# Ledger of designs, part 97: peptides against a protein of PDB entry 5Z08

Target 1, 168 residues: chain A of PDB entry 5Z08
Amino acid sequence: RQKDEWAKKTSSLMKQLDWFIGEHLGAMLAAEELGGPVVGELMEIDPDDLSAGFNAHGKLKKATSQPDLDRRQRRIDDIWGPQDEQGQAHKRKRGADEALAASAEMRDLIEQLMNKLVEAGGDNSATYVEIPRESAAARFLVRSKVAMFHPNDARRLRLVDFGRDLDD
Target 2, 222 residues: chain B of PDB entry 5Z08
Amino acid sequence: GLPRLIDAIEEASKIPAKRRQTPIKPTIEKLTTHLYTHGASPDSLLRLADLLTLRNHLDQASLAAITRNLYPSSTVSDEVVLRFIGALGHGQLKPTLALQALFLRWLVMVYHLLENPGVLGQVYGVLFDLLDTAAIRPQLCHLLALVTRRKHVRPFRIQAILTLSRQTGGDPNLTGLLRVFKNYYPEIIVGDATKGRASAFKHPDPQWRQHLDEIQQRRSEA

## One batch from the design tools (peptide; aimed at target 1 M114 D168)

Design b2_p29_6_s1 (made by RFdiffusion4, then SolubleMPNN; from b2_p29_6, 17 letters changed)
Fold by OpenDDE base, seed 2:
Structure b2_p29_6_s1 (fold): chain B 168 residues (1-168), chain C 222 residues (1-222), chain A 29 residues (1-29)
Amino acid sequence: as target 1 above (168 residues)
Amino acid sequence: as target 2 above (222 residues)
Amino acid sequence: EEEKKEWARKLKELEEIYQRLRFSYENLE
């Protein structure tokens, strides 16, 4: 009974995570991979500089009160959104494909990190996943303080052990 | 093995072609065949980067052939990257602009294998200041499109691209780079000078990518 | 009991992952 409750709760949370990755993170991670804005960097850009944007002359516009939320979504939409008619479908499809790929990469990386943490049995040296590249997904996990790089090898990534506080 | 081939080429590179006792071409062909089959280790990549970037007596065709077959078997170190970046620009000791374009193309194709992609962000200014060099501009814009982060998008750089775009009649690569900047700052007005088709910065060589992936997979199985 | 501890640990890790990812996402907005 308790095991079944834990299994159900885990399954529910996995579905929520999968939804969150697919609906929110995937497009942003894909944008970062394609040279778009970095997700999770509190860029100390003067909020006024961010809000104002740059005019055709590369000068900061005066800060107009346009909400930052609309700009992020517009940036994603400008990266992935429709240009003119026929070339639009191919660009939209490519953008969607990249978002799906980024979502899959993030999900797979999380799964590998969790599996390695369990397999290691408390040995921190065995908890590292070897990553083929420093992906937007990997960087986002590190920025989010979910994962850590090996201090001497940026190709080794491990999950932050949030569970250790239960054994103490 | 690969180290012995590199040794032979390093020694030959010190001697003018007319004074070599043996033709180097057969050794270059063996090297390029080996690189195509097995890739280059990090240590071999560094040695090859020196051969490619430092002034020596190797012919341009040989240097280009090595660069076209420069498949990393693993990672690309910051040191290797910096050797190629240091080889860019004008000067009597610099490689030809044609070879520099191949180096930039290579960096684009191996970008996902860099040990630290941030190293290119640290040298962003050096790369950006070379945009006026027409011969390397296409590959340079592509690399900058990968490297650009919000911290790099500054008013003076926006203005520099806009000015250069006007001067070049709207180079599609500059328009493509400006689009990347616009992703960070939507308020960037791509003025009338950029009415041209922006470059999509597609992978320069899909076959090279596929072959690289095959080399990288063999390492993960070993 | 050990199996229960392992399941509890896995769930806690997953909860923290989700919360941290969401937090990082929401603070960009």
Scores: peptide ipSAE 0.180, ipTM 0.340, DockQ to the pose 0.231
OpenDDE base, seeds 1, 3, 4, 5: peptide ipSAE 0.190, 0.169, 0.194, 0.179; ipTM 0.423, 0.355, 0.431, 0.353; seeds 1, 3, 4 fail the geometry check

Design b2_p29_6_s2 (made by RFdiffusion4, then SolubleMPNN; from b2_p29_6, 18 letters changed)
Fold by OpenDDE base, seed 4:
Structure b2_p29_6_s2 (fold): chain B 168 residues (1-168), chain C 222 residues (1-222), chain A 29 residues (1-29)
Amino acid sequence: as target 1 above (168 residues)
Amino acid sequence: as target 2 above (222 residues)
Amino acid sequence: DQELKEWAEKLKTLEEIYQRLRYSYENLE
């Protein structure tokens, strides 16, 4: 009975986490991977903003200052223009695909981190996941104090011991 | 107290109705009466949100009755909101669309009690993508009308509503949402889709609101 | 009993992950 409750609560929380990752973090992480701002420096990055690309400074490429009329007209043309519908659909699809990929990466990384924690049986040395790259997902986990890098190896990531950090 | 009633319902929810030793209906009635009289604390709201949103063996009438009496005694946490949002859409594990409509109606009615209204802005995309679901569209448009900010009014969403408005023969709720969008971008040409009756997004249940206000006032006096 | 503790720990860990991710996301906005 209690096990089933814990399983249901865990499943519920996993679904919420999956949703949160998929709907919120994924787009921002995809933005960061595409050279956008670091998750935390920019608020909501619209997948459409992802499609605009980022400048070398990780800032959204603002469409050049066409005069206000031309910007409105381009926005209207971007809204209503037939060629731009396919281009925008492709751009949105690409942004959505990148957000999905980033969501999957974050999800997989969290799952690996949790699995390693369980497998380690309390041995902190065995809790490290090897990451192929310092992804936006990995960086975000570290910034959020969910994970930490190995002090000597930035390719190794582990969950933070949440039990200790609440007492400090 | 309310926690014990929730405990009993949680346990009963794990068991098919035909295998329950005792009818759950009297316990649901006690719960709904308690909720109507005292409201639900944040902790109780979370537990009730789980009961309402997770697949269990509770009957639809019981779930609907709980939802209709789900008066917050205080604030509504982001976690509670996210439970309800996560329950939206199609799927075998999702609540019925009728129950989802009640959840959306509830979110509209408690919007002013959200600890962080911004949480709904974060999930704006999820909500927006459900607009094609006719059964929840009225309440969904109302919720989106409350949540919509300039950042959400994107060209693609404008076009999506316009397209859906044409496909639906000018659903007044979609027209209402387009008017909200037009408040942020007056240049939005909604064409003939806005010539129709737009929903005014009035409060869904004035009596429920009044009763909520009474419950909320009792907490400020305690 | 041990399996229940492991599930409880897993759930607590997951909750903390979710809260920290969300808090980070919200504070970064």
Scores: peptide ipSAE 0.212, ipTM 0.366, DockQ to the pose 0.225
OpenDDE base, seeds 1, 2, 3, 5: peptide ipSAE 0.197, 0.205, 0.134, 0.198; ipTM 0.391, 0.398, 0.337, 0.350; seed 2 fails the geometry check

Design b2_p29_6_s3 (made by RFdiffusion4, then SolubleMPNN; from b2_p29_6, 18 letters changed; failed a check: too like the target's own chain)
Amino acid sequence: EQQKKEWAEKLKTLEEIYQRLKYSYSNLE

Design b2_p29_6_s4 (made by RFdiffusion4, then SolubleMPNN; from b2_p29_6, 19 letters changed)
Fold by OpenDDE base, seed 3:
Structure b2_p29_6_s4 (fold): chain B 168 residues (1-168), chain C 222 residues (1-222), chain A 29 residues (1-29)
Amino acid sequence: as target 1 above (168 residues)
Amino acid sequence: as target 2 above (222 residues)
Amino acid sequence: DQELKKWAEKLKTLEEIYQRLQYSYSNLE
């Protein structure tokens, strides 16, 4: 009986978290991945400004010529391509798909971090999740003080132990 | 031990300070030192909650000192939570608003130790109706930010916060609570008058949190 | 029950995650 109540509470809270991620974080994380600011307010970001990329603080960086920028620029051009009705529909769809992908990545990362913490049984070395890249989701979790990178390996992320490490 | 210290304070609390044969301050200092070192068991925590919330002859400084050192060594029961919630608001038999603010701060800081966090959701209306009380509003908004679920976000409460926010000139704690509400209903238009800086609801006392965690860890090793 | 304790810990962790995400989000606006 008590187990079922805890399971229901956990499931309910997880659904709320999933909703919160999908509704609020997904679009912002997608924007950050595309080199957008952490756009809280709909500032009319000029498409040309999105091409310049954003710093970790969500400020527009001047377009520096790094080759990975071309792929982002193509994604931006694909997202921000000509204003034809079909282009806008494709843009909205791609934006929605990127927001969904970012939401899914954030959700999966949280789940992995929680599972590793539970599995580690108090072994701090076993609490790290290997991340394939420094994603907007990973960065947001770190900024939120939910997770921390391994001091020597930015590909390793762990959940902040809220029962132990609340002061760091 | 802690129970004997509580016994002595309970007996002293029945007697006006002017009629006590011995000063209670040394016993309060022993209690607070013990609480700081070992925390309070669930049983001791309930007894201390009664001492803090029920009208007695203890001075406000002693009550505040106990509250500041009220580290749970274990979980916090629904009964303990309900004692503190019942002590909120205006009334001659209720604790001072300053002490109530400390209780709300305490509930925020021990929220993760509640046996049933849902108990606060059951008394959500009682908490929400106290938002007009300026002296406790900062801590109350923080607690409500933790407790709020979709079921609590009702049109009348949205309107109540908006109205109160306008009346207060955009209290950042109310704006922060409205942002939490927006996490359940994005369509909530926070009017321009409420575009003020929202409170981040950061942990009220990081040092207290660290010390709590140390007490909680020692229990897991025993 | 060790399993109940694990569930309680998981729920507490999830609550804290959710709260920190909410606070972080609220600070970005």
Scores: peptide ipSAE 0.398, ipTM 0.551, DockQ to the pose 0.240
OpenDDE base, seeds 1, 2, 4, 5: peptide ipSAE 0.397, 0.400, 0.385, 0.397; ipTM 0.717, 0.716, 0.704, 0.711; seed 2 fails the geometry check

Design b2_p29_7 (made by RFdiffusion4)
Pose (drawn by RFdiffusion4):
Structure b2_p29_7 (pose): chain A 102 residues (1-31, 98-168), chain B 214 residues (1-190, 199-222), chain P 29 residues (1-29)
Amino acid sequence: RQKDEWAKKTSSLMKQLDWFIGEHLGAMLAAEALAASAEMRDLIEQLMNKLVEAGGDNSATYVEIPRESAAARFLVRSKVAMFHPNDARRLRLVDFGRDLDD
Amino acid sequence: GLPRLIDAIEEASKIPAKRRQTPIKPTIEKLTTHLYTHGASPDSLLRLADLLTLRNHLDQASLAAITRNLYPSSTVSDEVVLRFIGALGHGQLKPTLALQALFLRWLVMVYHLLENPGVLGQVYGVLFDLLDTAAIRPQLCHLLALVTRRKHVRPFRIQAILTLSRQTGGDPNLTGLLRVFKNYYPEIIVSAFKHPDPQWRQHLDEIQQRRSEA
Amino acid sequence: AKPPTTWSPEQVVRHLIEQIAIARRKAAA
């Protein structure tokens, strides 16, 4: 099957993203850098792992967030995540993977 | 003759205006005239795109003059297209929003000359996420309308454009883009973009006809 | 040497996450 290529591509891309978070983004977030990289990655991992865990239940895809987390503000500003409208301490990913003809 | 002018604009591009041993306006006019007559080669386009995209000491009037006369001879590379794409939106590395509107207008006018029009499809999300920016929204919508294929019409983008249409009180450029979206998915709840400058289109056609000559 | 770029972190992160999300959905399928 063609499955593990979609796996190989994903494992390769995940590493490239983590490299970008550690080398470029954490430092930007500081304005320590290492702490910002770890929390951004943990948050993205938690965000992505849940979006699929719901499959169809769009309501269950929110993760709890500290009050003033800069990582969530960046992710919302970059249009990769959205706060819950009723309260801003839960967060969901934008669901890029959902497609009508997927 | 053209590369020499670019070499001069590039050097003047590196130092402030008052420190220039010569006014640059006469040299900018020579470049503008040459581009009007002969167009810009693929390589010259790339160098001009760097001058238009990177932060330098060139003034706004000179950059706009160059952008308005950026008629390609022959084709438009991905290297050129992506530089203009990367120049879009807010950020300290990026040009003014006014120049960004000119770049987007230019991409629409030269869309048929791209060596790899699919490259815009590969950066579709970069273009789309910028629709909130009102200063460049009309030009963004026109370009997105040309670039949209079925694979791009995803539910999250459908919802985002509907919300933006409601919040802006109904931007006709947004509804024009939604029309293109509906062509791929009629299930969706319901300006046919014209060429932005016909004289520029005509002048480009004249310059492009030289490609048939050998 | 290639010239520097004007690409923003927000755009890069957005692009990479989209690719990863699509790939995971295709793997699940």

Design b2_p29_7_s1 (made by RFdiffusion4, then SolubleMPNN; from b2_p29_7, 14 letters changed)
Fold by OpenDDE base, seed 1:
Structure b2_p29_7_s1 (fold): chain B 168 residues (1-168), chain C 222 residues (1-222), chain A 29 residues (1-29)
Amino acid sequence: as target 1 above (168 residues)
Amino acid sequence: as target 2 above (222 residues)
Amino acid sequence: PAPPSTWTPEEQLRLMIEQISIAIAKAQK
């Protein structure tokens, strides 16, 4: 019974986390990945604004017609298709797609980190997840003090064990 | 009158006990009797707050006796509150932790007489950061339970209380404060601390409350 | 309830992850 209540509570909290990631954090993470502001500097990013891309100063680019050749910039510029209603719709869609991708990356990373912590059974060396890159998601988790990089390997990330500190 | 008693104690407080020409104890007894009978005006409260919080040559028993009889006849100003808050924590110039606990207890008992209860909300961080000090923690948690508003329930403070609760083996006062936090954020899992006995933060001295009410009533009739 | 507008995303996430971790630990006992 109590275990079932905690399992239900876990599920409820996970749903809230998923909502927070999807509705708020994903757009901010996508903005950071696109060269925008660091998460938390701009608290309200409309996914539609992601379509505008960011300048070298992390500010929202105005729709300038010059295709900057950089592949990321092309992705942003491809988001900047023709200024017709269809082009704006495509831009909004791409901003939404980047926010969804960032949300999915964060969810997956958190899930992996939690699973590794559970599987490790108390072995701190086994708690590390290998990350393919230093993502906005990984950096955010570290800034949030919920994850830590391995001291000698920035490709290895572990979740902070908040659960153990309750059993001591 | 009360001002002359305070004058005499202020002058005596400048002099080490061994160098005083007259014993201060009879004057302290007259002061505490006067305070018990009539209370202290806002001006007298400020002067007494200085005597209680500033380093002087008064003995701890006298300071404690004054604090126990520190009935406001009216309101308590922000200045008086800030004198007591400024006296909290560790330091060579600060009052003893035992006296600080009495100050916190006093603030709890006179909370409803504060001219601006918001002043305690402004110094909430200062109060909160003292929770690790075991000697004052019971009264500090009680005061924080009164002062806490939604704006004060920040994630870092939730975590700090949870951590401190673990480190202390589930102090009932911390559990009580966590319950106050949980009232603002029901989703917070206050760990095994919730299974423990929590303080109910009842009034620390019902007799003192009753006597305060009698002093306050006499002023409303005057 | 929605986290207060005064909380940073980092603060919000940290609290959520901590609470989840606690709930998981309690579910395993």
Scores: peptide ipSAE 0.497, ipTM 0.744, DockQ to the pose 0.257
OpenDDE base, seeds 2, 3, 4, 5: peptide ipSAE 0.483, 0.487, 0.495, 0.491; ipTM 0.731, 0.736, 0.743, 0.734; seeds 2, 3, 4, 5 fail the geometry check

Design b2_p29_7_s2 (made by RFdiffusion4, then SolubleMPNN; from b2_p29_7, 14 letters changed)
Fold by OpenDDE base, seed 1:
Structure b2_p29_7_s2 (fold): chain B 168 residues (1-168), chain C 222 residues (1-222), chain A 29 residues (1-29)
Amino acid sequence: as target 1 above (168 residues)
Amino acid sequence: as target 2 above (222 residues)
Amino acid sequence: AAPPSTWTPEEILRQMIEQISEAIAKALK
């Protein structure tokens, strides 16, 4: 019941988050995992491009998919340098696969973190998710001040409790 | 001989300085003189590594003096290497960071005498994870520059060095290590934060090297 | 303060997760 109520109330935000992860963040995380620049240092997302997605009416403006793919691919290509055309096609495919993998990892991690927050019922000690590795996704959540590691175990991650920190 | 000097120092190391019946300094001086003249055998190196790395009552100046004169007369075993690696990092039971820096410098200077250089490759992760420790970073980067092989240059480590380089304002030692990584993967983007002076990782002490070579030559003639 | 003309991915994610977390917290009350 409570899980269904938060899911319904947050469904629009979750759809927007899923879109953001898939269209923008996944490629940047993949670039980081591939030894490229850290997410957030080199790519300012035009808030107008994102705000166009996040209008007050909750309508995702379909950002034209092509420019984002080209930017993502260009970033991966910049990481690996110019290779011959056949090498570029293989790099493009690999980059796309890595972006999809990074997107899936981030989605899953966020979902687990949110589910633990709901299940914990306000007990911060019960909100930890065990992570198999320190991924670009996990690091990004921490840098974003969205999540924090357990002080004694870097394999445990939890969401920051934004609801309590505002009242203190 | 050297074994008897080590015995005396081992016994003294168990006792707080205030409770020792005899000053240890003269024995340390005899030890360091012997080491400078003859070097240390593999067995003596192991015993000295234990004295240097295990918590005992020896003073920091004595430990540093032994480390500065720790010339191998032969090869350096994996066990000796692992003693020094195990002594790295933070903790109340670990040697001081200043002494750890001397150990890392020593490992750099004796790298060519390791029985199995691959042992350092096996503990590469342990060494790499200590790069955030500023006090040992210069020597640690130098050691990693020697140890790094293609198998160690992983995306997550590239990113970790890049991140740490930014956080440190472009430490020249990190930039030097990134250049070593780039030799294996030329496609590594050394971002603007690494547009700086890189360390060349030159031998830390040419005089120490020359003296080591003299000790090693005497062994080949015997 | 006018939203900065450029938002970092971290800032965007933070705001989205913050809003979701607040909505969760309100639903659990």
Scores: peptide ipSAE 0.269, ipTM 0.366, DockQ to the pose 0.162
OpenDDE base, seeds 2, 3, 4, 5: peptide ipSAE 0.189, 0.228, 0.232, 0.176; ipTM 0.343, 0.497, 0.472, 0.417; seed 2 fails the geometry check

Design b2_p29_7_s3 (made by RFdiffusion4, then SolubleMPNN; from b2_p29_7, 16 letters changed)
Fold by OpenDDE base, seed 5:
Structure b2_p29_7_s3 (fold): chain B 168 residues (1-168), chain C 222 residues (1-222), chain A 29 residues (1-29)
Amino acid sequence: as target 1 above (168 residues)
Amino acid sequence: as target 2 above (222 residues)
Amino acid sequence: AAPPSTWTPEEQLRLMIEQISENIAKYLK
């Protein structure tokens, strides 16, 4: 009975987390990975706005015509294709794909971190997940104070053990 | 009445000060006088919490004056509490740290009027994670000292306070909070971090408390 | 429209992860 209530509550919270990642966090993570603002500096990023690219200061470039064709912007523009209607559609689609990829990466990383914490059975040394790179997702988890890097290895990340009791 | 004063301030808050047809200061003074005399109902508190926590065109002096006179005439709802908690920390949409310190002080002073004190326990993690923010730490530690229960005293939080205490050179507010933790778990080894001066977390404004009690008493007699 | 939340994504994630972790820990006991 009580275990079933905890399982139900956990499932509900996981669904809320999945929704939060997909509807809000994914686009912001994708923006950070693309050299945009750090997550939380821009609270509402339309995935369509991701297609406009970011300036050297991480601000969304408004489509003002000034040709300061810095090489990085050319690469973003080359990646996003010609400014015709087809190019804009491809840009919007790519922004959506990047947001989906960032959402999937965050979900997978959280799942791995939670699984390792459960599997470790209280051994903090066994709780580390190896990450291929310091992603926007990994940095976000650390800024959120839900994860920590290994002090000697930035490729190892662990979840904070919120469930550990002093009565254990 | 109070609702009409709030209406006028809400409309003025949407407009930059340079574009307002009338100065807002006289309306703010009427509002603060009304709040000082009668307090705020739950509905008025919610509206005022939105004015205080959401970005608008009100000046910091006006926001601080409203906060200093924010006497509840009755109870404080969970929704009002969550508005103030959501306004804490760093972020583009958040109020200034100076205003956040006033909100935390207010929450301490009205803690006994919360409809559900447990709401603060639910957001305990968010409050605790703000301890590194020096500008709000004194009031934050005081609020945490009131809110802390046995379930919140976790190994990772003990270690976090100890680490932060070392980094801050033994902040008396952190030492005070660690003593609260030790009251729930006497066996906690706090080492030298608790040997220093600790905050006593006394009521921050006795005159404000007395005036609040007078406002609350008038409601019980009506 | 609900007024824009002043809560950061970091704070929102932190609350959800803590609540999930606490419930998992209770379930495993």
Scores: peptide ipSAE 0.584, ipTM 0.829, DockQ to the pose 0.770
OpenDDE base, seeds 1, 2, 3, 4: peptide ipSAE 0.572, 0.577, 0.574, 0.571; ipTM 0.821, 0.823, 0.823, 0.818; seeds 1, 4 fail the geometry check

Design b2_p29_7_s4 (made by RFdiffusion4, then SolubleMPNN; from b2_p29_7, 15 letters changed)
Fold by OpenDDE base, seed 4:
Structure b2_p29_7_s4 (fold): chain B 168 residues (1-168), chain C 222 residues (1-222), chain A 29 residues (1-29)
Amino acid sequence: as target 1 above (168 residues)
Amino acid sequence: as target 2 above (222 residues)
Amino acid sequence: APPPSTFTLEEQLRLMIEQISIAIAKALK
């Protein structure tokens, strides 16, 4: 009975989360990956600050040197430049594809994080997921105070454990 | 006595569980039994607050057990309060949010024993800024409901509660806190988003209260 | 019963969703 109620409640919550990821979060994460505003921070990010990128803690990196600016600026220009109707259609399609990809990445990441939490059985050291890259999804979860990076390894991400012991 | 138990736990807290020569659980049980029977003096409370709030190798179950039995035999100093307040929020050095919720609950339950209730008013901003932390919000709202005075009820905080209430789908604890605000400023429109059931902020644990009263009564007779 | 020392997985998930929702709502402002 309790397990069934838990399963039902958890399933409902997961469905809500999936919906939310698909309808709202995926597009915003895609925008962030494309050099758009950071999800969960005040969108008053100066376009120049967007070019600096974010550190592993989701904070704006200080403006490192020019060359990475050019690729991101090209993306911004490609995203916001005057496009003809065909260009707009291609852009919309690309944006939709990126949103779907971001949604899938977020879902997968959450699933991995949840699975590790369950598998760990209270061992915090076992709750880390290895992430191939610092994605918008990973950063968002950290900014949302839902996940945290390993203090010594930004490739390791875990859910915030509300009951963790310090033996990490 | 209690100081010796605290000494033993303090020493054990410096050592990872796997490296301890002796299990700490029996000592924790002795401590919690002592606390339940006699309460904690101001000095012991401070030491226990450090054990609870500072990063150490004590397990969460032990920390929670201590917190659940943290009956003051006397008053609660500002220093003790500030240790618990300082332990709130997010960060690698902070206690777990579950433990933070227990700390806030404890502060609610011992609020009448604070040497200076005004200390919480001084850190009101810190407490208020944590309202977006879902895990501690219920207890935090309850504490803020006790602490709130007219000087704390500012337009920006009213708006912050209203905004957060919308974002949370009308958390009854936020609505409860907004009602407290309305007591100071009747003109506050609790908008439609707050038409939800407000929390009444009842005492979290009547049995704990009763037991605390028994411990406190022994102090008045001594 | 005193609150548990840890949140249940259900509660963890609920809290996670709420924090995500708050974060998004902040970003949309």
Scores: peptide ipSAE 0.513, ipTM 0.832, DockQ to the pose 0.084
OpenDDE base, seeds 1, 2, 3, 5: peptide ipSAE 0.508, 0.509, 0.509, 0.511; ipTM 0.832, 0.833, 0.829, 0.836; seed 1 fails the geometry check

